Peptides against a protein of PDB entry 4X86. Designs and how they scored, part 11

Target 1, 56 residues: chain A of PDB entry 4X86
Amino acid sequence: EGPQLLLSEAVSRAAKAAGARPLTSPESLSRDLEAPEVQESYRQQLRSDIQKRLQE

## One batch from the design tools (peptide; aimed at target 1 L5 S41 D49)

Design b2_p15_7_s3 (made by RFdiffusion4, then SolubleMPNN; from b2_p15_7, 6 letters changed)
Fold by OpenDDE base, seed 2:
Parts: C-alpha cells; sequence; structure tokens
Structure b2_p15_7_s3 (fold): chain B 56 residues (1-56), chain A 15 residues (1-15)
C-alpha cells in the first residue's frame, strides 16, 4: 500500500529539474537504477531517513 | 512518544 518510490523515478525527476542529462542514455541509467538491489538499498535509506526525522 | 511511534509505523507501511 502506498506509492512505490522508485529510485529511477526520483533520479529522473531530479535530473529534469537540474537540466542534467546522462552522457550515456537516460534508459541505461534507469536500467541500472531499477536493479532490485539498488532499489532495495534506496528503500532502506528512505526508511532510515524517515525514522530519523520522526524521532526528532 | 506514542505519536512518533505511530508515525514511524505508518511510514514503514508506505515503503
Amino acid sequence: as target 1 above (56 residues)
Amino acid sequence: SAAQAAAVAAALTQL
């Protein structure tokens, strides 16, 4: 339940906001960021950061 | 606090 926070989507949004483009391709970058281990690490980091903020 | 614990639990269910 809840919106799936994809690292690939977050990076894509950040890159667009900054006017940055990958030198290789956005598709190649997205593929790397969509790797399950990378996405899981991002989810864990988000959880940790949220927990820290809620404990403040 | 109980409110912080509930907020942590809610945040965890959204991930």
Scores: peptide ipSAE 0.032, ipTM 0.623, DockQ to the pose 0.049
OpenDDE base, seeds 1, 3, 4, 5: peptide ipSAE 0.032, 0.027, 0.031, 0.031; ipTM 0.619, 0.588, 0.622, 0.568; seed 5 fails the geometry check

Design b2_p15_7_s4 (made by RFdiffusion4, then SolubleMPNN; from b2_p15_7, 5 letters changed)
Fold by OpenDDE base, seed 5:
Structure b2_p15_7_s4 (fold): chain B 56 residues (1-56), chain A 15 residues (1-15)
Amino acid sequence: as target 1 above (56 residues)
Amino acid sequence: SEAERRAVEAALEQL
């Protein structure tokens, strides 16, 4: 429940914006970044980082 | 305001 903020999508967009290309296949990278434990860690870090910035 | 800050923080808990 809640908004879906995928790490895999964020990384893909960042790479595109920077004109960067992964050394490995985009599909392999996405698979790794979409792993449940990785996605959960990203969600927690994102929330924490935003909260810290708002408290500055 | 403090109330606005609390509202934003509550919304962030949904992430």
Scores: peptide ipSAE 0.060, ipTM 0.654, DockQ to the pose 0.047
OpenDDE base, seeds 1, 2, 3, 4: peptide ipSAE 0.058, 0.058, 0.054, 0.054; ipTM 0.636, 0.635, 0.636, 0.634

Design b2_p15_8 (made by RFdiffusion4)
Pose (drawn by RFdiffusion4):
Structure b2_p15_8 (pose): chain A 56 residues (1-56), chain P 15 residues (1-15)
Amino acid sequence: as target 1 above (56 residues)
Amino acid sequence: SSVEEYAMEELEKYS
């Protein structure tokens, strides 16, 4: 489809493809991925990378 | 690819 805008859904897909199951629970992992610092870092990385590929 | 790499880094952090 396209680049995942939600880090939590990106991690969930990656884990499924890797066959990884959490020691805790998907709910606990998602809660931690929603921490403002983590979501903001992801948004900044995404903005930077999109702009750079657009630079062609 | 960048999204997948980032997601793997976060997955490893919490493994």

Design b2_p15_8_s1 (made by RFdiffusion4, then SolubleMPNN; from b2_p15_8, 8 letters changed)
Fold by OpenDDE base, seed 2:
Structure b2_p15_8_s1 (fold): chain B 56 residues (1-56), chain A 15 residues (1-15)
Amino acid sequence: as target 1 above (56 residues)
Amino acid sequence: SSVDAYARRQLEAFL
């Protein structure tokens, strides 16, 4: 129900800001980053990290 | 704090 904070989008923005290029094709990287299990892991980690920050 | 706890709960629901 909440917003989908895509790992692929986050990585894309970070890479762009850093002027970095993937070792593999951008399409292959995006495919990996958009995999459901990877996205779910990212969501869980993001949730956990935010919770930890709020508890500091 | 209570504010932090509230914010944490809201983020848990949001994400």
Scores: peptide ipSAE 0.079, ipTM 0.671, DockQ to the pose 0.038
OpenDDE base, seeds 1, 3, 4, 5: peptide ipSAE 0.077, 0.072, 0.044, 0.077; ipTM 0.655, 0.648, 0.609, 0.656

Design b2_p15_8_s2 (made by RFdiffusion4, then SolubleMPNN; from b2_p15_8, 5 letters changed)
Fold by OpenDDE base, seed 4:
Structure b2_p15_8_s2 (fold): chain B 56 residues (1-56), chain A 15 residues (1-15)
Amino acid sequence: as target 1 above (56 residues)
Amino acid sequence: SSVEEYARRLLEAYL
């Protein structure tokens, strides 16, 4: 239910588009961003943000 | 998808 987009994937795409690269290894960053608690928090935020966008 | 594109754009604001 709701948006199903991994935070790690979203960050990777955004970073690529911006030409930004992490100072640490991409694998380490992905590991941190794929933590269940982080992903759940992101899912909730994303859902809320999208709903707000639809109201604009 | 449109959802993915929106998410990407949102995150770009923080990078």
Scores: peptide ipSAE 0.055, ipTM 0.559, DockQ to the pose 0.234
OpenDDE base, seeds 1, 2, 3, 5: peptide ipSAE 0.052, 0.053, 0.043, 0.051; ipTM 0.556, 0.550, 0.532, 0.556

Design b2_p15_8_s3 (made by RFdiffusion4, then SolubleMPNN; from b2_p15_8, 6 letters changed)
Fold by OpenDDE base, seed 2:
Structure b2_p15_8_s3 (fold): chain B 56 residues (1-56), chain A 15 residues (1-15)
Amino acid sequence: as target 1 above (56 residues)
Amino acid sequence: SMVEEYARRQLEAYL
């Protein structure tokens, strides 16, 4: 079993790469992105998207 | 493909 992919981590990496900064504090953003319901939704979407790609 | 199926199963377990 591997570690779960976190939305907060993904967003942080993307923002860093793009040079983008949130209007709110990083802590507030992290809190929102790490919310269980948000993370679960992301996990489900990510799983679905990967499955679709692998079915091509 | 078989490779894709294998990868899918592995990722399903991972996520």
Scores: peptide ipSAE 0.068, ipTM 0.643, DockQ to the pose 0.040
OpenDDE base, seeds 1, 3, 4, 5: peptide ipSAE 0.066, 0.065, 0.057, 0.066; ipTM 0.631, 0.629, 0.596, 0.632

Design b2_p15_8_s4 (made by RFdiffusion4, then SolubleMPNN; from b2_p15_8, 5 letters changed)
Fold by OpenDDE base, seed 2:
Structure b2_p15_8_s4 (fold): chain B 56 residues (1-56), chain A 15 residues (1-15)
Amino acid sequence: as target 1 above (56 residues)
Amino acid sequence: SSVEEYARRQLEAYL
């Protein structure tokens, strides 16, 4: 329920848009970015950033 | 604004 905003997806899209490629394999990068602790940190930061933006 | 607060609450529910 609700949209899932994954860091791995965000980074993937940004990399594609910029034409950037990771130094390691895409699979390795995805694995790192999809780690629960990393994703949770991203979620918290994203929530905070959105709150700040909407309060401007 | 009220709109911004509404949006904030709605988005927070999904994050």
Scores: peptide ipSAE 0.041, ipTM 0.593, DockQ to the pose 0.040
OpenDDE base, seeds 1, 3, 4, 5: peptide ipSAE 0.040, 0.040, 0.039, 0.040; ipTM 0.578, 0.580, 0.585, 0.574

## One batch from the design tools (peptide; aimed at target 1 V11)

Design b2_p16_1 (made by RFdiffusion4)
Pose (drawn by RFdiffusion4):
Structure b2_p16_1 (pose): chain A 56 residues (1-56), chain P 16 residues (1-16)
Amino acid sequence: as target 1 above (56 residues)
Amino acid sequence: AAAELVEAAVANSLAT
């Protein structure tokens, strides 16, 4: 489809492809991924990378 | 292990 805008969904797809199951629960992992600092860092990385590829 | 999955998820999203 396209680049995943939600970090929680990106991690979930990655774990499934890696066959990894959480020690805690998917819900606990998702709550931590929603921390503002983590989501903001992801958004900045995405913005920076898209602009760079657009620089062609 | 969780950090590695986060890094891999970010790399996969950016490569898409």

Design b2_p16_1_s1 (made by RFdiffusion4, then SolubleMPNN; from b2_p16_1, 7 letters changed)
Fold by OpenDDE base, seed 5:
Structure b2_p16_1_s1 (fold): chain B 56 residues (1-56), chain A 16 residues (1-16)
Amino acid sequence: as target 1 above (56 residues)
Amino acid sequence: EVDELVAAAVRASLAA
C-alpha cells in the first residue's frame, strides 16, 4: 500500500483496474511514459491527489 | 490521451 512514484508501475495498475490495455503499443507507450514532462506531470498530480486525500 | 493515462495511473497508485 501507499503511493507508487514510478509511473510505469502506476500505469500497469491503471490498466489492470480498467480491465484493459492501452491502445498505444507497448513501445510507444514506454516512450511516452519516459518523457520528462510526462513524469513531471505525474509527480505533480500525485502530490495534488495526495493532498486531496489527506483533506478528506 | 497520455494525460488521462497519467491521471488514471495516479488514482490507481493511490488506491493501492
Scores: peptide ipSAE 0.136, ipTM 0.683, DockQ to the pose 0.583
OpenDDE base, seeds 1, 2, 3, 4: peptide ipSAE 0.126, 0.076, 0.123, 0.059; ipTM 0.704, 0.640, 0.699, 0.592

Design b2_p16_1_s2 (made by RFdiffusion4, then SolubleMPNN; from b2_p16_1, 7 letters changed)
Fold by OpenDDE base, seed 5:
Structure b2_p16_1_s2 (fold): chain B 56 residues (1-56), chain A 16 residues (1-16)
Amino acid sequence: as target 1 above (56 residues)
Amino acid sequence: AVEELVEQAVRDSLQQ
């Protein structure tokens, strides 16, 4: 099992930190980002990126 | 904009 971070939560934090305001409402964006297939893709990406960092 | 947010979110997550 790999990292279990919520993509919607991570994006919200990043948006706040960057002062970014997407045209899509936060609620609609969160709904799309919470889809299981999207979350799984994010988890796989995080796992891969962590592995790359460990090899640096 | 969304793509940049996702990329930044990944970077921030890896820093935790």
Scores: peptide ipSAE 0.130, ipTM 0.699, DockQ to the pose 0.518
OpenDDE base, seeds 1, 2, 3, 4: peptide ipSAE 0.066, 0.120, 0.078, 0.127; ipTM 0.603, 0.668, 0.634, 0.671

Design b2_p16_1_s3 (made by RFdiffusion4, then SolubleMPNN; from b2_p16_1, 7 letters changed)
Fold by OpenDDE base, seed 5:
Formats: C-alpha cells, structure tokens, sequence
Structure b2_p16_1_s3 (fold): chain B 56 residues (1-56), chain A 16 residues (1-16)
C-alpha cells in the first residue's frame, strides 16, 4: 500500500534538473537503483515525505 | 487538494 514510484526515475529527474551526470556508468547506477531493497527504502521515505506535506 | 498533491508528487517523480 502507498505510492510505488521508481527511484531510478526520480534520480533521473533530479539529475536532469541539476544538469549533472553521475560518475558511475548509467548501467551500474541503474542496477543499483533498481535493487528491491533500495527501491523499498525510497518508497518509504517518499511516502513519509508526502504525508508530511499533506499534514502541513 | 490533498489528493492533487499526491498526484503531483507521482507526476514529478516519474517525469523525465
């Protein structure tokens, strides 16, 4: 339950906004960002962040 | 409004 957004997409958005490219190869970065445990951590934090904004 | 905020967050996260 709750939002299930892709960390990889969020990072891509952030990188584009910052005009920055990671030193790590795209393939390696994508692999790390797609790891289930990393994605889950992001989901939890994102959910928390959204809830905080809703409570403001 | 709150629902719109959630949707906006989703949209922002998925935006390339």
Amino acid sequence: as target 1 above (56 residues)
Amino acid sequence: EKEELVEAAVRASLQA
Scores: peptide ipSAE 0.117, ipTM 0.674, DockQ to the pose 0.082
OpenDDE base, seeds 1, 2, 3, 4: peptide ipSAE 0.071, 0.090, 0.082, 0.072; ipTM 0.644, 0.668, 0.653, 0.642

Design b2_p16_1_s4 (made by RFdiffusion4, then SolubleMPNN; from b2_p16_1, 7 letters changed)
Fold by OpenDDE base, seed 5:
Structure b2_p16_1_s4 (fold): chain B 56 residues (1-56), chain A 16 residues (1-16)
Amino acid sequence: as target 1 above (56 residues)
Amino acid sequence: AVDELVEQAVRASLQQ
């Protein structure tokens, strides 16, 4: 049901595109970013940012 | 509507 909107995937892609290598393993970083509370915070922040931009 | 925008924004971000 629906696309997976994961912060972990977004960050991973951004890091790869920038050629950035995290000090921690990619797996460890992904694990941290996949935490439900982190994902929910990301969704809320993104929603807020979009709402702000729509009002500008 | 806003949730759809969030979904689309994330999708667009992943395509960059």
Scores: peptide ipSAE 0.050, ipTM 0.618, DockQ to the pose 0.091
OpenDDE base, seeds 1, 2, 3, 4: peptide ipSAE 0.047, 0.049, 0.042, 0.048; ipTM 0.556, 0.613, 0.600, 0.609

Design b2_p16_2 (made by RFdiffusion4)
Pose (drawn by RFdiffusion4):
Structure b2_p16_2 (pose): chain A 56 residues (1-56), chain P 16 residues (1-16)
Amino acid sequence: as target 1 above (56 residues)
Amino acid sequence: SSAEELVEELVEERLV
């Protein structure tokens, strides 16, 4: 489809493709992924990378 | 990409 805007959904997909199951729970992992610092860092990385590819 | 690397790192750190 496209680049995943939600880090939590990106991580879930990656884990499923890797066959990884959490020691805790998917709910606990998702809660931690929603920490503002983590979501903001992800948004900034996405913004920077998209602009760079657009620079062609 | 840097976003893909972050996702891989989080999978390696928090999942079995």

Design b2_p16_2_s1 (made by RFdiffusion4, then SolubleMPNN; from b2_p16_2, 10 letters changed)
Fold by OpenDDE base, seed 4:
Structure b2_p16_2_s1 (fold): chain B 56 residues (1-56), chain A 16 residues (1-16)
Amino acid sequence: as target 1 above (56 residues)
Amino acid sequence: SAVDQMVEDIVKARLA
């Protein structure tokens, strides 16, 4: 089983494990992640994840 | 709600 990771944490962990780095600058990556549709999806997942953890 | 606002703030902080 194990603890469920938030999307951003999961991505960061996977990237670190694989030694993967963005081809573009960290600033460019952040800009892409801050896109409204991405932020909204992450917000929804974060709320859901928090609610799930509170029920554990 | 207050919870929604907190979630939004956390998301913004993590993406910053």
Scores: peptide ipSAE 0.051, ipTM 0.608, DockQ to the pose 0.053
OpenDDE base, seeds 1, 2, 3, 5: peptide ipSAE 0.034, 0.027, 0.026, 0.027; ipTM 0.509, 0.450, 0.450, 0.526

Design b2_p16_2_s2 (made by RFdiffusion4, then SolubleMPNN; from b2_p16_2, 9 letters changed)
Fold by OpenDDE base, seed 1:
Structure b2_p16_2_s2 (fold): chain B 56 residues (1-56), chain A 16 residues (1-16)
Amino acid sequence: as target 1 above (56 residues)
Amino acid sequence: SAVDEMVAEIVKARLE
């Protein structure tokens, strides 16, 4: 329930927008970002942040 | 999409 966005994809897009590339292997980074607990935490934070942005 | 762009900005800010 709520926005179902992949953290790995979001990070990739953000990195591209910032013109930044991680020193760590993209594959290993993606693996860490795809961890269920990390994704769930991101989902909760994302929902909160989106709501705050909409209130501005 | 607008949502994707907003998410990208939020994540970008957190990575800074």
Scores: peptide ipSAE 0.039, ipTM 0.554, DockQ to the pose 0.134
OpenDDE base, seeds 2, 3, 4, 5: peptide ipSAE 0.037, 0.034, 0.036, 0.035; ipTM 0.550, 0.504, 0.548, 0.502

Design b2_p16_2_s3 (made by RFdiffusion4, then SolubleMPNN; from b2_p16_2, 7 letters changed)
Fold by OpenDDE base, seed 3:
Structure b2_p16_2_s3 (fold): chain B 56 residues (1-56), chain A 16 residues (1-16)
Amino acid sequence: as target 1 above (56 residues)
Amino acid sequence: SAVDELVRELVKARLE
């Protein structure tokens, strides 16, 4: 299963890091990100990247 | 894929 963090929160942080602000509402963004393949990719990458960070 | 790249960047930003 691995750690689970909200994709919406990650999107917000990514936008902040890039100095960008979405034109759509958070609700609309969340809806667009609900695709199963997106959620699964996020979970897998999150797990992988956390493991990499722990090895640093 | 584009989705994979997006996910990678999102994770990086989240874990900073």
Scores: peptide ipSAE 0.057, ipTM 0.568, DockQ to the pose 0.117
OpenDDE base, seeds 1, 2, 4, 5: peptide ipSAE 0.031, 0.048, 0.056, 0.051; ipTM 0.504, 0.555, 0.564, 0.559

Design b2_p16_2_s4 (made by RFdiffusion4, then SolubleMPNN; from b2_p16_2, 8 letters changed)
Fold by OpenDDE base, seed 5:
Structure b2_p16_2_s4 (fold): chain B 56 residues (1-56), chain A 16 residues (1-16)
Amino acid sequence: as target 1 above (56 residues)
Amino acid sequence: SAVEEMVRRIVEARLA
């Protein structure tokens, strides 16, 4: 078990903070980012990166 | 992939 954050939500937040907008529609991007395999990869990476930071 | 790199950057930025 690890952190449970939605990738689509994280991307939206980051984009807003950076003032960046994708060329495709937000809806299309969200659809792709909400794919189960993509979300799982994000979860694993997030968990790994948090662990690395805790070890620093 | 581009998506994986984007995710990496976002995670690193938020955890910094």
Scores: peptide ipSAE 0.073, ipTM 0.608, DockQ to the pose 0.105
OpenDDE base, seeds 1, 2, 3, 4: peptide ipSAE 0.065, 0.025, 0.030, 0.064; ipTM 0.573, 0.486, 0.542, 0.599; seed 3 fails the geometry check

Design b2_p16_3 (made by RFdiffusion4)
Pose (drawn by RFdiffusion4):
Structure b2_p16_3 (pose): chain A 56 residues (1-56), chain P 16 residues (1-16)
Amino acid sequence: as target 1 above (56 residues)
Amino acid sequence: SAAEELVEELVEEHTV
């Protein structure tokens, strides 16, 4: 489809493809992924990378 | 990409 805008859904998809199951729970992992610092860092990385590919 | 690396790192740190 396209680049995942939600880090939590990107991680879930990656874990499933890797066959990884959490020691805790998917709900606990998603709560931690929603921490403001983690979501903001992801958004900045996405913005930077999109602009760079657009620079062609 | 840096976003893909971040996702891999989080999967490695929090799963088995």

Design b2_p16_3_s1 (made by RFdiffusion4, then SolubleMPNN; from b2_p16_3, 8 letters changed)
Fold by OpenDDE base, seed 3:
Structure b2_p16_3_s1 (fold): chain B 56 residues (1-56), chain A 16 residues (1-16)
Amino acid sequence: as target 1 above (56 residues)
Amino acid sequence: SAVDELVEALVKAYFE
């Protein structure tokens, strides 16, 4: 249930859009940002943000 | 949004 977006993917997309170059490997970034506690916090925040937008 | 700010901060942390 709810959004199933990966934080690592969101970050990579944003970086690509900005033309930024990675400082580390994609694997390293994923290791950090796909940690269960990080992903869960991101999911909750994303859900909250969506709810706020729906209330506008 | 809070998520947008988080993503932006992480871009700056992992990218140049």
Scores: peptide ipSAE 0.739, ipTM 0.928, DockQ to the pose 0.768
OpenDDE base, seeds 1, 2, 4, 5: peptide ipSAE 0.739, 0.739, 0.738, 0.739; ipTM 0.928, 0.928, 0.928, 0.928

Design b2_p16_3_s2 (made by RFdiffusion4, then SolubleMPNN; from b2_p16_3, 12 letters changed)
Fold by OpenDDE base, seed 5:
Structure b2_p16_3_s2 (fold): chain B 56 residues (1-56), chain A 16 residues (1-16)
Amino acid sequence: as target 1 above (56 residues)
Amino acid sequence: SEVDQMVEDIVKAYFE
C-alpha cells in the first residue's frame, strides 16, 4: 500500500534530466537501487513528503 | 524534499 514508485526509475529520470552519465553499468545500478531496504527507505520518504505536501 | 534529496544524492554517487 502507498506510493509505488521505483527509486531506480526516479534516479534514472533525474540523471537523464541532468544529462548525467552513469559511472557503472545499468545492471549494477539497478541492483543497488532495487535492494529492498533501499526501496523501502525511498517509499517511506516519498510517502512522508507527499503527506507533507497535502498538508500545505 | 527528503525524497528529492535522496534521489539527488544517489545521482551524484552513481553518475558523473
Scores: peptide ipSAE 0.695, ipTM 0.919, DockQ to the pose 0.807
OpenDDE base, seeds 1, 2, 3, 4: peptide ipSAE 0.692, 0.693, 0.693, 0.693; ipTM 0.918, 0.918, 0.918, 0.918

Design b2_p16_3_s3 (made by RFdiffusion4, then SolubleMPNN; from b2_p16_3, 9 letters changed)
Fold by OpenDDE base, seed 5:
Structure b2_p16_3_s3 (fold): chain B 56 residues (1-56), chain A 16 residues (1-16)
Amino acid sequence: as target 1 above (56 residues)
Amino acid sequence: SEVDKMVEELVKAYTE
């Protein structure tokens, strides 16, 4: 299949860069983001968005 | 695919 996306890492990096803090804990957020259904949805959405923007 | 390669590069860029 396609490349394995690291959603939890991407969100953590973005949150840190933006100075955002999760309501609970970074670890809890990471666990939620690492759920396979969530990550797969993200991968598909990201691919779809890229295709739309590039007209592919 | 070409799109997959782009996705991979984007992930790398944002997670470096």
Scores: peptide ipSAE 0.035, ipTM 0.553, DockQ to the pose 0.064
OpenDDE base, seeds 1, 2, 3, 4: peptide ipSAE 0.035, 0.032, 0.033, 0.032; ipTM 0.559, 0.549, 0.550, 0.560

Design b2_p16_3_s4 (made by RFdiffusion4, then SolubleMPNN; from b2_p16_3, 7 letters changed)
Fold by OpenDDE base, seed 1:
Structure b2_p16_3_s4 (fold): chain B 56 residues (1-56), chain A 16 residues (1-16)
Amino acid sequence: as target 1 above (56 residues)
Amino acid sequence: SAVDQLVEELVKAYTE
């Protein structure tokens, strides 16, 4: 198992891949996304969503 | 789509 990226890093990569640029400043967005409770909640949700798709 | 690309990159980041 490889190391997991911070949510802020994941969002940045995803945004770049999609050609999206947020209106909110990158610094402000990164700060909010780096909050431990936010990252943990998203990790759990993402895992749950993946598991649901695999079981469908 | 752009949404699909977003999801794909997030999945990669949290499931590697």
Scores: peptide ipSAE 0.062, ipTM 0.565, DockQ to the pose 0.080
OpenDDE base, seeds 2, 3, 4, 5: peptide ipSAE 0.036, 0.034, 0.036, 0.038; ipTM 0.569, 0.564, 0.571, 0.578

Design b2_p16_4 (made by RFdiffusion4)
Pose (drawn by RFdiffusion4):
Structure b2_p16_4 (pose): chain A 56 residues (1-56), chain P 16 residues (1-16)
Amino acid sequence: as target 1 above (56 residues)
Amino acid sequence: HLTTEELIELAIEQSL
């Protein structure tokens, strides 16, 4: 489809493809991925990378 | 086995 805008969904897909199951729960992991610092860092990385590929 | 940090890095590589 396209680049995942939600880090939580990106992690879930990656874990499924890697066959990884959490020690805790998917809910606990998602809660931690929603921490503002982590979501903001992801958004900035996405903004920077898209702009760079657009620079062609 | 993977840590949370490794899963985040892998997710970012696959998504972008």

Design b2_p16_4_s1 (made by RFdiffusion4, then SolubleMPNN; from b2_p16_4, 7 letters changed)
Fold by OpenDDE base, seed 5:
Structure b2_p16_4_s1 (fold): chain B 56 residues (1-56), chain A 16 residues (1-16)
Amino acid sequence: as target 1 above (56 residues)
Amino acid sequence: ALSREELIELALKATL
């Protein structure tokens, strides 16, 4: 239940749109973003942010 | 350049 977006994909799209590059290597970033706990944290943050918008 | 956390925030904002 809830948002099911891949963090790595979301970051890739957002970074590309913003012309942003990671502080670390792309490989290191990818490894970080694929970590289950990081992905889950993103999902929770996204869910929370959506809920906040709905409450406005 | 952006940190991991900054990139995640960027992704969150872009998604919304």
Scores: peptide ipSAE 0.743, ipTM 0.922, DockQ to the pose 0.590
OpenDDE base, seeds 1, 2, 3, 4: peptide ipSAE 0.743, 0.742, 0.742, 0.742; ipTM 0.922, 0.922, 0.922, 0.922

Design b2_p16_5 (made by RFdiffusion4)
Pose (drawn by RFdiffusion4):
Structure b2_p16_5 (pose): chain A 56 residues (1-56), chain P 16 residues (1-16)
Amino acid sequence: as target 1 above (56 residues)
Amino acid sequence: SAAEELVEEWVEKNHV
């Protein structure tokens, strides 16, 4: 489809492809992925990378 | 990409 805008969904898709199951629970992992610092860092990385590819 | 690397770090840290 396209680049995943939600980090939590990106991680979930990656874990499934890697066959990884959490020691805790998907809910606990998702809660931690929603921490503002983590979501903001992801948004900034996405914005920077998209602008760079657009620079062609 | 840096976004892919961030995703992989979370899978490596919290899974078995």

Design b2_p16_5_s1 (made by RFdiffusion4, then SolubleMPNN; from b2_p16_5, 11 letters changed)
Fold by OpenDDE base, seed 4:
Structure b2_p16_5_s1 (fold): chain B 56 residues (1-56), chain A 16 residues (1-16)
Amino acid sequence: as target 1 above (56 residues)
Amino acid sequence: SAYDAMVEAYVKAYFE
């Protein structure tokens, strides 16, 4: 339930948009950012921020 | 937004 956007995807897209070059392999990035605790923190924050926007 | 700041923080951590 709730937003299911991946942090790794968001970070990758943001980096690409900024023209930034990766310091590590895509696999390493995904492994780190798709860790359950990290993804859950991101999901909760994203959901919270969406709710805040809806309340504006 | 906080999630945006979070994303940016990880961009800085994993990208140059």
Scores: peptide ipSAE 0.651, ipTM 0.907, DockQ to the pose 0.744
OpenDDE base, seeds 1, 2, 3, 5: peptide ipSAE 0.652, 0.649, 0.651, 0.651; ipTM 0.908, 0.907, 0.908, 0.908; seed 1 fails the geometry check

Design b2_p16_5_s2 (made by RFdiffusion4, then SolubleMPNN; from b2_p16_5, 12 letters changed)
Fold by OpenDDE base, seed 1:
Structure b2_p16_5_s2 (fold): chain B 56 residues (1-56), chain A 16 residues (1-16)
Amino acid sequence: as target 1 above (56 residues)
Amino acid sequence: SAYDAMVQSYVDAHFE
């Protein structure tokens, strides 16, 4: 229910757009960014931001 | 936005 964009995908996309290179292995990055508590925090912030836009 | 700030934080932490 609601937005379910992966933080790992968002970070990878942003890094690519900036031409940035990963400091860690893709596996380590995925592990960190796909941790349930991290992903949930991202989902909540994304949801909140969408709601703010809808209220404008 | 808050989610953009979070994304940028992780970019800064994991990328150079």
Scores: peptide ipSAE 0.656, ipTM 0.907, DockQ to the pose 0.784
OpenDDE base, seeds 2, 3, 4, 5: peptide ipSAE 0.654, 0.655, 0.654, 0.654; ipTM 0.906, 0.906, 0.906, 0.906

Design b2_p16_5_s3 (made by RFdiffusion4, then SolubleMPNN; from b2_p16_5, 11 letters changed)
Fold by OpenDDE base, seed 5:
Structure b2_p16_5_s3 (fold): chain B 56 residues (1-56), chain A 16 residues (1-16)
Amino acid sequence: as target 1 above (56 residues)
Amino acid sequence: SAYDEMVQSYVKRYYE
């Protein structure tokens, strides 16, 4: 339960929106950012951020 | 937010 958006997806989308060029392959990016501990940290931060916004 | 900052930090790391 909770947000399930991948950090790699979020980063890719943000980069695309900014018109930024990748320094490495999408595969390498995904490998790094889909590490369980990284994804969990991201999930927690995303959830917390959403909760904070709801409190405003 | 921590979420936004985390995303942007990785954008800066993996993109130019």
Scores: peptide ipSAE 0.681, ipTM 0.916, DockQ to the pose 0.717
OpenDDE base, seeds 1, 2, 3, 4: peptide ipSAE 0.677, 0.677, 0.679, 0.680; ipTM 0.916, 0.916, 0.916, 0.916

Design b2_p16_5_s4 (made by RFdiffusion4, then SolubleMPNN; from b2_p16_5, 9 letters changed)
Fold by OpenDDE base, seed 2:
Structure b2_p16_5_s4 (fold): chain B 56 residues (1-56), chain A 16 residues (1-16)
Amino acid sequence: as target 1 above (56 residues)
Amino acid sequence: SAYEEMVQEYVKRYYE
């Protein structure tokens, strides 16, 4: 339940928008950022922030 | 936002 956006996808999009150059391979980035504990932390923060905005 | 800060943290870590 809740948003299921990937941190790795968000990071890639943000970097692309900024014109930033990757320092490592896409595979290495995905491996690190799709780790369950990292993704879950991101999901919780995203969910919380969305809820905060809905209450404003 | 906390999630945005997290995104930016990893952008800075993995990109130049």
Scores: peptide ipSAE 0.662, ipTM 0.915, DockQ to the pose 0.748
OpenDDE base, seeds 1, 3, 4, 5: peptide ipSAE 0.661, 0.661, 0.661, 0.661; ipTM 0.915, 0.915, 0.915, 0.915

